# Ledger of designs, part 158: peptides against a protein of PDB entry 7BDX

Target 1, 212 residues: chain A of PDB entry 7BDX
Amino acid sequence: EMGAAACTLLWGVSSSEEVVKAILGGDKALKFFSITGQTMESFVKSLDGDVQELDSDESQFVFALAGIVTNVAAIACGREFLVNSSRVLLDTILQLLGDLKPGQCTKLKVLMLMSLYNVSINLKGLKYISESPGFIPLLWWLLSDPDAEVCLHVLRLVQSVVLEPEVFSKSASEFRSSLPLQRILAMSKSRNPRLQTAAQELLEDLRTLEHN

## One batch from the design tools (peptide; made by RFdiffusion4, then SolubleMPNN)

Design b2_p18_4_s3 (from b2_p18_4, 12 letters changed)
Fold by OpenDDE base, seed 4:
Structure b2_p18_4_s3 (fold): chain B 212 residues (1-212), chain C 212 residues (1-212), chain A 18 residues (1-18)
Amino acid sequence: as target 1 above (212 residues)
Amino acid sequence: as target 1 above (212 residues)
Amino acid sequence: MPELLTERERLQEREAAE
């Protein structure tokens, strides 16, 4: 319980750029993020056996960890740090997103997707993520999630890729051949306005790419 | 391990006033500090049985917690918060300082003493601590510690009491009757310059009070 | 949530990196 509480507070204060800089400026950042990945992985691996209550301290702890990573990735120096010095963590996040079943650990997925989106703001980060093995199939796997918030963040991440010609060009063939267009179209008709907008924008962006 | 790492980072960033304000401005502060006290208490209670290595994750975790409290108490709003809203934590710290044997958990003692000293900067805090049952005997118990750093912080706390006439007047009789003068005199001759200075200053302050 | 950068912020960051 105490660990979860401490981590939650750290998550909260990490919304500040100065705090992120302080975290990264110390000698403990690498170790922290290494163990973060391991902890998240351990948690996800444990889910198949014991129905951990969503509101458990363990869940809260892992959510806070993911939140911290997201906040770090929201800052330029944080993105740089993650991409340069904590690639294993990014790999872990990608792996975990793939390991989770549709509808499973929704909140965690959202946080992890947010972190990836933030990382994608850095061209190097976007390249790293998009070149990860199975990235495109992962996107579609995640887009099959029944949760609107998960889908929203997937669409945003997809858009991030699509809006970067250098990155998109490398995967354009695979992307076009596997694009779940019908699914995205369905989302563009969602009653959820955020999801609807994201889907519409992505469709527009995709149309623009086809005409170029 | 992850909990200790997170807590350590929180400790590090809590050196910032803005971070302290952020911690306290949230709705989780009360719970955090409540559990902090409980965790520290549990740790100290466990010491009689298992020789926990000084460098254990458990120790580091508790040290970080104590460090956070100290940093919070270093800020005016933090002191106010502790005195007004987390008195149980202060009581716990006082209790734990009494429960530990001379030479036991030196680093933790130092951190706890630092926190109390910081709290004592607030008159209300000083009053609260000094009026705690057994406070004066506790000071002398702690002053019997073989560790110079522990003794230093005890002397500083004693000085904090002595320098506040309103507080000192309430306990003057007990204080004078129980004062380990010979011990303080011995410290004034210490080879440790910080301890030496603190003891000398306290002796001077005490002399001033006797002449008033 | 403050954890998520907006598209506008993304564009700004890209421009700054260029």
Scores: peptide ipSAE 0.024, ipTM 0.806, DockQ to the pose 0.062; fails the geometry check
Fold by OpenDDE base, seed 5:
Structure b2_p18_4_s3 (fold): chain B 212 residues (1-212), chain C 212 residues (1-212), chain A 18 residues (1-18)
Amino acid sequence: as target 1 above (212 residues)
Amino acid sequence: as target 1 above (212 residues)
Amino acid sequence: MPELLTERERLQEREAAE
């Protein structure tokens, strides 16, 4: 309980750039993010059995951790830190996103996707993530999620890849061959306006790339 | 482990006034400090049996919590918050300081004393603390600690009381009758310069009060 | 809530890093 409360507060205050700088400027940052990855992994591994009440302290704790990572990644120095010094955490997030089933732990999945998206703002981060083994299949796996918010953030991440020619060119063949076009088209007709817009924009970007 | 790490980071960043304001401005502050008190109490109660390795994650966690309280109390709005909305926490700290034996959990004791000292900067806080049942005996109990740092912070707290006539007048009789003068005199001869200075200053203040 | 940068912010930061 106390851990979750403390971590939730830390999540909240980490929305400040100065707080992120303070976290990273300390001598505990490396250890913190190392343990963060381990904790998140442990949590996800525990989900196979007991339908953990989504509102448990444990869940809140992990959500807060993911939120902290997201907020750190929202800052330039935070992105640099994650990509240079905490790649294991990024690997973990990618792994966990693959381990979770569609519809499973939606909120956590969204937070993790948001963190990856923020990391992708850094070109080095985008390169690292996109070159991760199984990244493209992972995107499609995630896009099969019934949750609109998950799909939205997947589409945003896909867009980050598509909008960076240097990155896209490296995986263009695999991307084109495995693209779930029908799924994306279906999303462009979603009643969810955010999802609809994201899908439409992506489709437009993809069309532009085919003509170039 | 993760909880301790997160809380340690929160402690570190709470040195910033802006972070304290952020903590207090959130809707989770009340709950956080409520649980903080409970957690600290639970920890202290657990110490009677197992010589918990002072360097355990649990200890670090509690130290961080105490540190957060100290940092919050270092800020004007934080003092106001604690005195107006988290008096139970103050009660808990006072209780725990009484429950701990001389030489027991020195670091935690110091942190708690520092928090009380910071609270005492607020006149309302000083009044509240000093009017707590058994406050004066508690001071003397704490002053019997063999640790110089504990004693230093006790002396500082005593000085806060002595330097506030409105507060001192209410307990002057009990204070004078129970004052461990010989102990304070001994401290004025300590090889620890900080302790020596604090004891000397207090003795001077006490002399001034006797002549008025 | 976690901060999520917009695509516009992403582009701006890339330009600034260059």
Scores: peptide ipSAE 0.024, ipTM 0.809, DockQ to the pose 0.063; fails the geometry check
Fold by OpenDDE base, seed 3:
Structure b2_p18_4_s3 (fold): chain B 212 residues (1-212), chain C 212 residues (1-212), chain A 18 residues (1-18)
Amino acid sequence: as target 1 above (212 residues)
Amino acid sequence: as target 1 above (212 residues)
Amino acid sequence: MPELLTERERLQEREAAE
């Protein structure tokens, strides 16, 4: 309980760039993020058995952790730190996103996707993520999620890949061959305006690339 | 482990006034500090049985919590919050300081005393603390501690009381009658320069009050 | 609430890194 509360507060204050710098400037950052990954992994693994209530202290704790990662990744120095010094955490996030079933732990998925998106601002980060084994299949797996917010953030991440020629060129063949176009088209007609817009923009981006 | 790590980071970043404001500006501050008190209390109660290693995750966690309280109390709005909205926490700190034996949990004692000292900057806070049952005996109990740092912070807190006539007048009789003068005199001859100075200053303050 | 960067911010940072 107390740990979750403390972590939640840390999540909240980490929205500040100065706080992120303070977190990273300390000698404990590496260990913290290492344990973060392990904690998140342990949580997800525990879900296969007992339906941990989403409002549990454990859930709140993990949400806060994911939020912290997102906030760190929102800052340039944070991205640099994650990409250079905390790759295992990125690997963990990618793995966990793959391990979760559609509809499972939606809020956590969203937070993890947000973190990956932020990491993708760093070109080195985007390269690292996109070159991860099974990355493209993972995107499509996540795009099958019934939750609009999950799908939205998947589309945003996909767009990050598509808009970077250096990254896209390496995976263009696989990307094009496996693209769930019908699913994306369906999303472009979504009643959710954010999802609709994201899907439309992605479709436009893809069309532009086909003409090149 | 993760909770302790998160709390430690929160402690570190709470050295910033802006972070303290952020912590208090949220809707979770009250609950957080309530749980903080309970957690600290539970920890101290657990010490009577098993010698929890000082380097344990639990110890680190509690130290961080005490540090957070100290940092919050270092800021005007934090003091206001503690005095107005978290009196139970102050009561807990006072109680725990009394429950601990001389030489027991020295680092925690120091942090708790530091927090009380910071709270004492607020006159309302000082009044609240000083009017707590057994406050004066508690001071002398703590002054019997073999640790110079503990004694130093006790003397500082005593000085806060002595230097405030409005507070001192209410307890002057009890204070004078129970004052461990010989102990303080001994401290004024300490090889520890900080302790020596604090004791000397307090003795001077007391002499000034006797002439009034 | 977690922070999210925009595509515009991404582009700006990439340009700054070059």
Scores: peptide ipSAE 0.024, ipTM 0.808, DockQ to the pose 0.061; fails the geometry check
Fold by OpenDDE base, seed 1:
Structure b2_p18_4_s3 (fold): chain B 212 residues (1-212), chain C 212 residues (1-212), chain A 18 residues (1-18)
Amino acid sequence: as target 1 above (212 residues)
Amino acid sequence: as target 1 above (212 residues)
Amino acid sequence: MPELLTERERLQEREAAE
């Protein structure tokens, strides 16, 4: 319980740029983010058995950890740190997103996707994520989730890839051949206005790329 | 391990006034400080059996918690919060200082004493601490510790009491009758310059009070 | 709540990094 409380407080204060700088300026950041990945991995691996109550201390702890990573990635120095010094954590997040089944740990998936999106603001981060083995199949796997919020954040990440010609050109063939166009079209008709907008914008971006 | 790492980071960032304000401005502060007291209590109660290695994750976790309290108490709004809304934590700290034997958990005692000293900067805090049952006997119990750093921080707390006439007048009779004068005199001859100075200043303050 | 950067913020940071 105490660990979850401390981590939740740390998550809250990490929304500040100065706090992120303080975390990263210390000699303890490397160890913290290494253990963060391991802890999230252990949590996801434990889900195959006991239906962990979504509101358990353990779940809240992992949510807070994912939130901290997201907040760190929201700041330029944090992105640099993650891409340069915590690539193992990024690999872990990508792996865990693949390990989770559609509908499983929705809130955690959203936080992890948000962290990856923030990392992708840095071109170096975007390249690293997009060049990860199985990245494109992973996107479509995640897009098959029944949760609108998961799908929204997948579409946002896909858009970040599509909007960067240097990155998109490397995977354009695989992307075009495997694109779940009908799924994205269905999302553009969603009752969720955020999902609808994200899908429409992505479809417009994709049309622009087909004509170029 | 993850809990200790998160708590240690939180300790580090809590040295900032803005971080303390962020912690206290949230709806989670009350729960955090309640659990903090319970966690420290559980740790101290567990010491009667297994020699907890001073460098264990558990020890580091508790040190970080005590450090967070100290940092919160270093700021005006933090002192107000502790004195108004976390009196149970202050009671716990006083109790734990009494439960620990001379030479046991030296670093934890120092952090707890530092937190009480910071709380005592607020007159309301000083009154609350000094009016706690057994406060004066507790001071002398702590002053019998063989550790110079423990004794230093005890003397600093004693000085805070002596320097406030409104507080000192209430306990002056008990204080004068139980004062370990020979112990303080011995400390004024210590090879530790900080301890020596603190003892000398306290002796001067006490002489001034005897003539008034 | 975790901070999520907007596409507008992304573009501004990319331009600043160049």
Scores: peptide ipSAE 0.024, ipTM 0.806, DockQ to the pose 0.062; fails the geometry check

Design b2_p18_4_s4 (from b2_p18_4, 9 letters changed)
Fold by OpenDDE base, seed 5:
Structure b2_p18_4_s4 (fold): chain B 212 residues (1-212), chain C 212 residues (1-212), chain A 18 residues (1-18)
Amino acid sequence: as target 1 above (212 residues)
Amino acid sequence: as target 1 above (212 residues)
Amino acid sequence: MPELSPRRLELQERLAAE
């Protein structure tokens, strides 16, 4: 319980750029993010067959960790740090997103997707995650999730890839051949306005790419 | 391990006034400090008969908690918060300081004493802790510690009491009757310059009070 | 190409504690 509380507070204050810099400026950052990945992985592995107690201290703890990663990635120096010094964490997040079933650990998925999205703001980060083995199939796997928030953040991440020609060109063939167009079209008609907008924007971006 | 790492980072960033304000401005602060007291108490109770593994994750975790409390108390709004809303934590710290044996958990004692000293910067805080049952005997108990740092911070706390006439007057009789003058005199001759100075200053303050 | 696009910077996520 205490760990979860402390971590939650750290998550909250990590919204400050100065706090992120302080976290990274210390000599504990590398170890912290290393353990973070391990902890998140351990949690996901423990979920097999168990009813997700979303309100458990353990869940809250892991959510806070994911939140911290996201907030770190929201800062320029944080992105640089993650991509240069914490690639294992990024790999872990990608792996976990693939291991989770549709509808499973929805909030965690969203947080992890948000973190990856923030990483993708950096071109180097985007290159790294998009070149990860199974990245494109992973996106479509995640897009099959019944949760609108999960799908929303998948679409945002997809857009980050699509909007970067240097990155998209490397995966364009695989992307086009596997694109779940019907699914995205369906989302563009969602009653969720955020999801609808994200899907529509992506469709527009994709159309623009076909004409070029 | 992860909890300790997270808490350690939180401790580090809590050195910032803005971070302290952020911690206190959230709705999680009350719960956090409540659990903090419980956690510290649980740790101290677990030490009975066990070799203190000072480098354990558990120890580091508790040190970080104590550090956070200290840093919060270093800020004006933090002192106000602790005295008004987290008195149980202060009571717990006082109790733990009494429960620990001389030479036991030295670093934790120092951190707890530092926190109390910071609280004592606020007149209301000083009044509260000094009026706690057994406070004066506790000071002398702590002053019997063989560790110079423990003694140093005890002396500083004693000085905080002595320098406030409104507070000192309430306990002056008990203070004078139980004052370990010989111990303080011995400390004024310490090879530790910080301890020497603290003891000498306190002796000077005490002499001034006798002449008034 | 620029390392950071204005669009991406605008869309960055900052998560708050619940």
Scores: peptide ipSAE 0.034, ipTM 0.813, DockQ to the pose 0.175
Fold by OpenDDE base, seed 1:
Structure b2_p18_4_s4 (fold): chain B 212 residues (1-212), chain C 212 residues (1-212), chain A 18 residues (1-18)
Amino acid sequence: as target 1 above (212 residues)
Amino acid sequence: as target 1 above (212 residues)
Amino acid sequence: MPELSPRRLELQERLAAE
C-alpha cells in the first residue's frame, strides 16, 4: 500500500519538467528505472492465472510506474536518458505489449504506448523503437485490440513512424505488405471521434506516401 | 525494493517547494501521510526482535518517509497541512520517539526530530507539539541518547520552545523543575562543535529567562 | 538537443499521463 501511494504521488509530480530533471539528476535514476521494468514484467507475468482486479494496489502501482515513464519521456532530457541509459526498459515495454492479450490490461497498454510515442518524438528514440525485432508485427497485433483507446495510441505510434521518411524507408516494404488497411479503414468510420480522426489522418499520410 | 526506490526519489524531489505544493494540491496527500504514519509505526514495532540492518530496504524506505515529512514541514503550506490535516502523523512521530530506546535507530530519530523542529517554526505547530501529553519528559528522555546528532536536534527543539514566551510560560514550572541542567552543561563542553554551540546557546537563553 | 525532422515538429511534443 505504501509503495503504491508513493509511486502515485511521484507520478503526479513527474508531470513537471523540473521534477523530471530532479529525478534524472540524482544517482538513483538508473536503479529506479531498472526496477521499474522488472516490476512491470513481474506484474504482467502474474496475469496468466489470477484475475488481477484493475483496482488492486498492485495494478495501481504498475499504472503509476508506467505513468512516470511516460512523463519522463515527455521531456527532452528524459527521452535522452531513456534511449541512452535505459534501453532495457524500452525493450521490456515492447516485450510486455507483445505478451498481453487483446483486451488485457487496457490501461497499462495505453500508458506504455504513450511512453513509446513520447520516446518516438526523438529521432534517436524512434529509430531505436522501430528497429526493434518484431516491431511491425507488434503494431498490427496491438491494432487488433478491441479497445478503442489502445487502438488510438497504436495509430499515433504508427503515424510517428510514417511521418519520418528516414525511418519509414527502411521498413517500407514490410510495412506496406502487412498493413491492415481494412482495419484502419474501419477505424476511420468509428463513432469515437479521436479514433476516427487518428485513422483518417494516418490514411491521408499513407496515400501521400504511395504517390511520392 | 520498488517501493523504497520510489520513496527515495520522492524524498529527493520533495526538497523543492513546488513539489511539496504539488503533493499537497492533489487529493492523495491525506491518504499518503496517513499510511506514512502507519508504516513508520509498523517498522518501529518490528524492531523489538529483529536486528534490522540499517541498510535494509525496509529501513531505507522508512528513512525516506521521514525525510519526506521533514521536507513537507520545511514549507509554510506543508506545516499548515500537517498541523491542520495530519495531526495523527505528528502524534505518531512523538509516540515513536518515545518508544525507541537510546541509541536505537539514530538516523530515524534525527529525521523525526527534524520534522518536529520544522513544524515548531509555526506557532500553531509549536503549540500543538508542546501541548502534547508527556512532551517535556519526552524531550529529556531523548536528550539522554548517547548519539550526539540526536542530542543536537533535541536541543534545537528545546530551544524552539524556550524562544517562544507564549508557549514557554504555560510549561515553565514543569520545564524548570525537570531540566537536566547537568546534561546540557556537559554537552556545552562537547568536542562536537555543533552540539557544543547548540548547548551553549540554549544555556544562554535559559539564563536570560531566569533573570526576566 | 534531440534531432527532429520538420514533419515531426507537427506532432504533439508530449503526452502527459495524469
Scores: peptide ipSAE 0.038, ipTM 0.814, DockQ to the pose 0.184
Fold by OpenDDE base, seed 4:
Structure b2_p18_4_s4 (fold): chain B 212 residues (1-212), chain C 212 residues (1-212), chain A 18 residues (1-18)
Amino acid sequence: as target 1 above (212 residues)
Amino acid sequence: as target 1 above (212 residues)
Amino acid sequence: MPELSPRRLELQERLAAE
């Protein structure tokens, strides 16, 4: 309970760029983010068994951790830190996203996807995550989720890749061959306006790339 | 381990006034500080038995919590919050300071004393803590500590009381009758310059009050 | 390598997880 409370507060204040800088400027950041990944992994591994109540202290704790990572990645120095010094955490996030089933742990998926998206804003971050083994299959796996918010952030991450020619060119063949076009088209007709727009924009971007 | 890491980071960033305001502006502050007291109490109660390693994750966690309270109390709005909304925490700190023996858990004592001192900057806070049952005996109990840093902050807290006539007048009789003058005089000759100065200043303040 | 491509600057919706 106390851990969850403390972590939740840290999450809240980490929305500030200045706080992120303070976190990273200290000597505790490396250890913190190392343990973060381990904690998230332990949580996800525990889900296969007992129905952990979504509202458990453990869940709240992990959500807060994911939120912190997201907020850190929202800042340039945070992205640089994560990509340079906490790659294991990024690998863990990618792994966990793959380990979770469609519809499973939606909130955590959203937060993790947000973190990856934020990381992808940086070209180095984008390169790192997009070159991760199984990245493209992972995207499609995630895009099969019934939750609109999960799908939204997947589409955003895909767009981040598509909009960077240097990165996209390396995976273009695999991307095109495996693209779940029908699924994306379906999303472009979603009742969720954010999802609809994201899907439409991605389709437009993809069309532009096919003509170039 | 994760809890300690998160809490330590929160402690570090709570040195910022803006962060303190953010913590208090949220809906989580009340619960956090409520649990904080309970956590500290549980820790102290555990010390009577097994020699908890000072370097344990638990110790670090509790130190960080105490540090957060201290940093919150360093800010005007934080003091107001603690005095108005988290009095139980203040009561707990006072209790724990009484439960700890001289030389026991020095670092925690220091942090707790710092928090009380910060609270005492506010007149309402000063009134509240100084009117607590057994407050004066507690001060002398704490002043018997062999650690200079503990004693320093005790003296500072005493000074905070002495410098406020409205508060001091209510306890002046008890204060004068129980004052460990010889101990304070000994501290005024301490090799620790901070302790020496604090003791000297307090003695000067006390002399001034005797003449008025 | 530029930290951000010009096109990405336009996409910079910093997703703050509040």
Scores: peptide ipSAE 0.039, ipTM 0.815, DockQ to the pose 0.135; fails the geometry check
Fold by OpenDDE base, seed 2:
Structure b2_p18_4_s4 (fold): chain B 212 residues (1-212), chain C 212 residues (1-212), chain A 18 residues (1-18)
Amino acid sequence: as target 1 above (212 residues)
Amino acid sequence: as target 1 above (212 residues)
Amino acid sequence: MPELSPRRLELQERLAAE
């Protein structure tokens, strides 16, 4: 209980760039992010049998951890740190996103996707995550989620890939062959304006790339 | 393990006034400090049988909690918060200081004493803690500790009381009758310069009060 | 290699999780 509360407060203050710098400037950062991935993984593994209540202390704790990672990745030095020093954590996030079923732990998925998106702002980060084995199938797996927010952040991440020619070109063939076009088209007609816009923009970007 | 790490990071960043304000500005502050006291108490109660290693995750966690309280108390708004909204925590700290034996959990004692000292900077805080039942005997109990740092912070806290006539006058009789003069005199001859100075200054302050 | 492409700079949205 206390751990979750402390972690939640840390998450809250991590919205500050100065706090992120302070976290990373310490000698404890490496250890912290190392065990972060392990903790998140342990939580996800524990879900296979117990419908853990979304409001459990453990859930809150994991949400806070994912939130911290997201906020760190929102800052340039944080992205650099993650890409250079905490790649295992990024791998873990990708793995966990694959391990979760559609509709399962939606909030965690969103947070993890947000973190990956922030990492993808850095070209080095984008290259790293996009070159992860199974990245493309993972994106489509995640787009099968019934939750609009999950789908939204998947689309944003896809767009981040598509907008970088050097990265996209490497996976363009696989991407085009496996693209769930009908699903994205359906999203472009969504009543959710954010999802609708994201899907439309992505479709436009894809069309632009096909004509070039 | 992860909880201790998160809490330690929170402790580190709480050295910033802005972070303290952020912690206190949230709706989670009350709950956090409520369970802080409970957690510290649970830890101390667990010590009666197990020589918990000073380096245990649990110990580190409690140290971080005490550190956070100390850092909060270092800031004016933090002192106000503690005195107005978290009095139970202050009571708990006083209680725990009494429950610990000389030489037991020295680091925790120091942190707790530091927090009380910081609270005592505020006149309202000083009045609150000094009017706590058994406060004077508690100070002498703590001065019996073999650790110089514990004794140092006790002397500082005593000085904080003595330097405020309105507060001191209320307990002056009890204070004078129970003063461990020989112990303080011995400390004034300590090889530890900080302890030596603190003891000498306190003796001077006490002499000044007797002549006025 | 540039850390960010010009197009990414234009579309750079930092996501804060609060």
Scores: peptide ipSAE 0.039, ipTM 0.814, DockQ to the pose 0.132

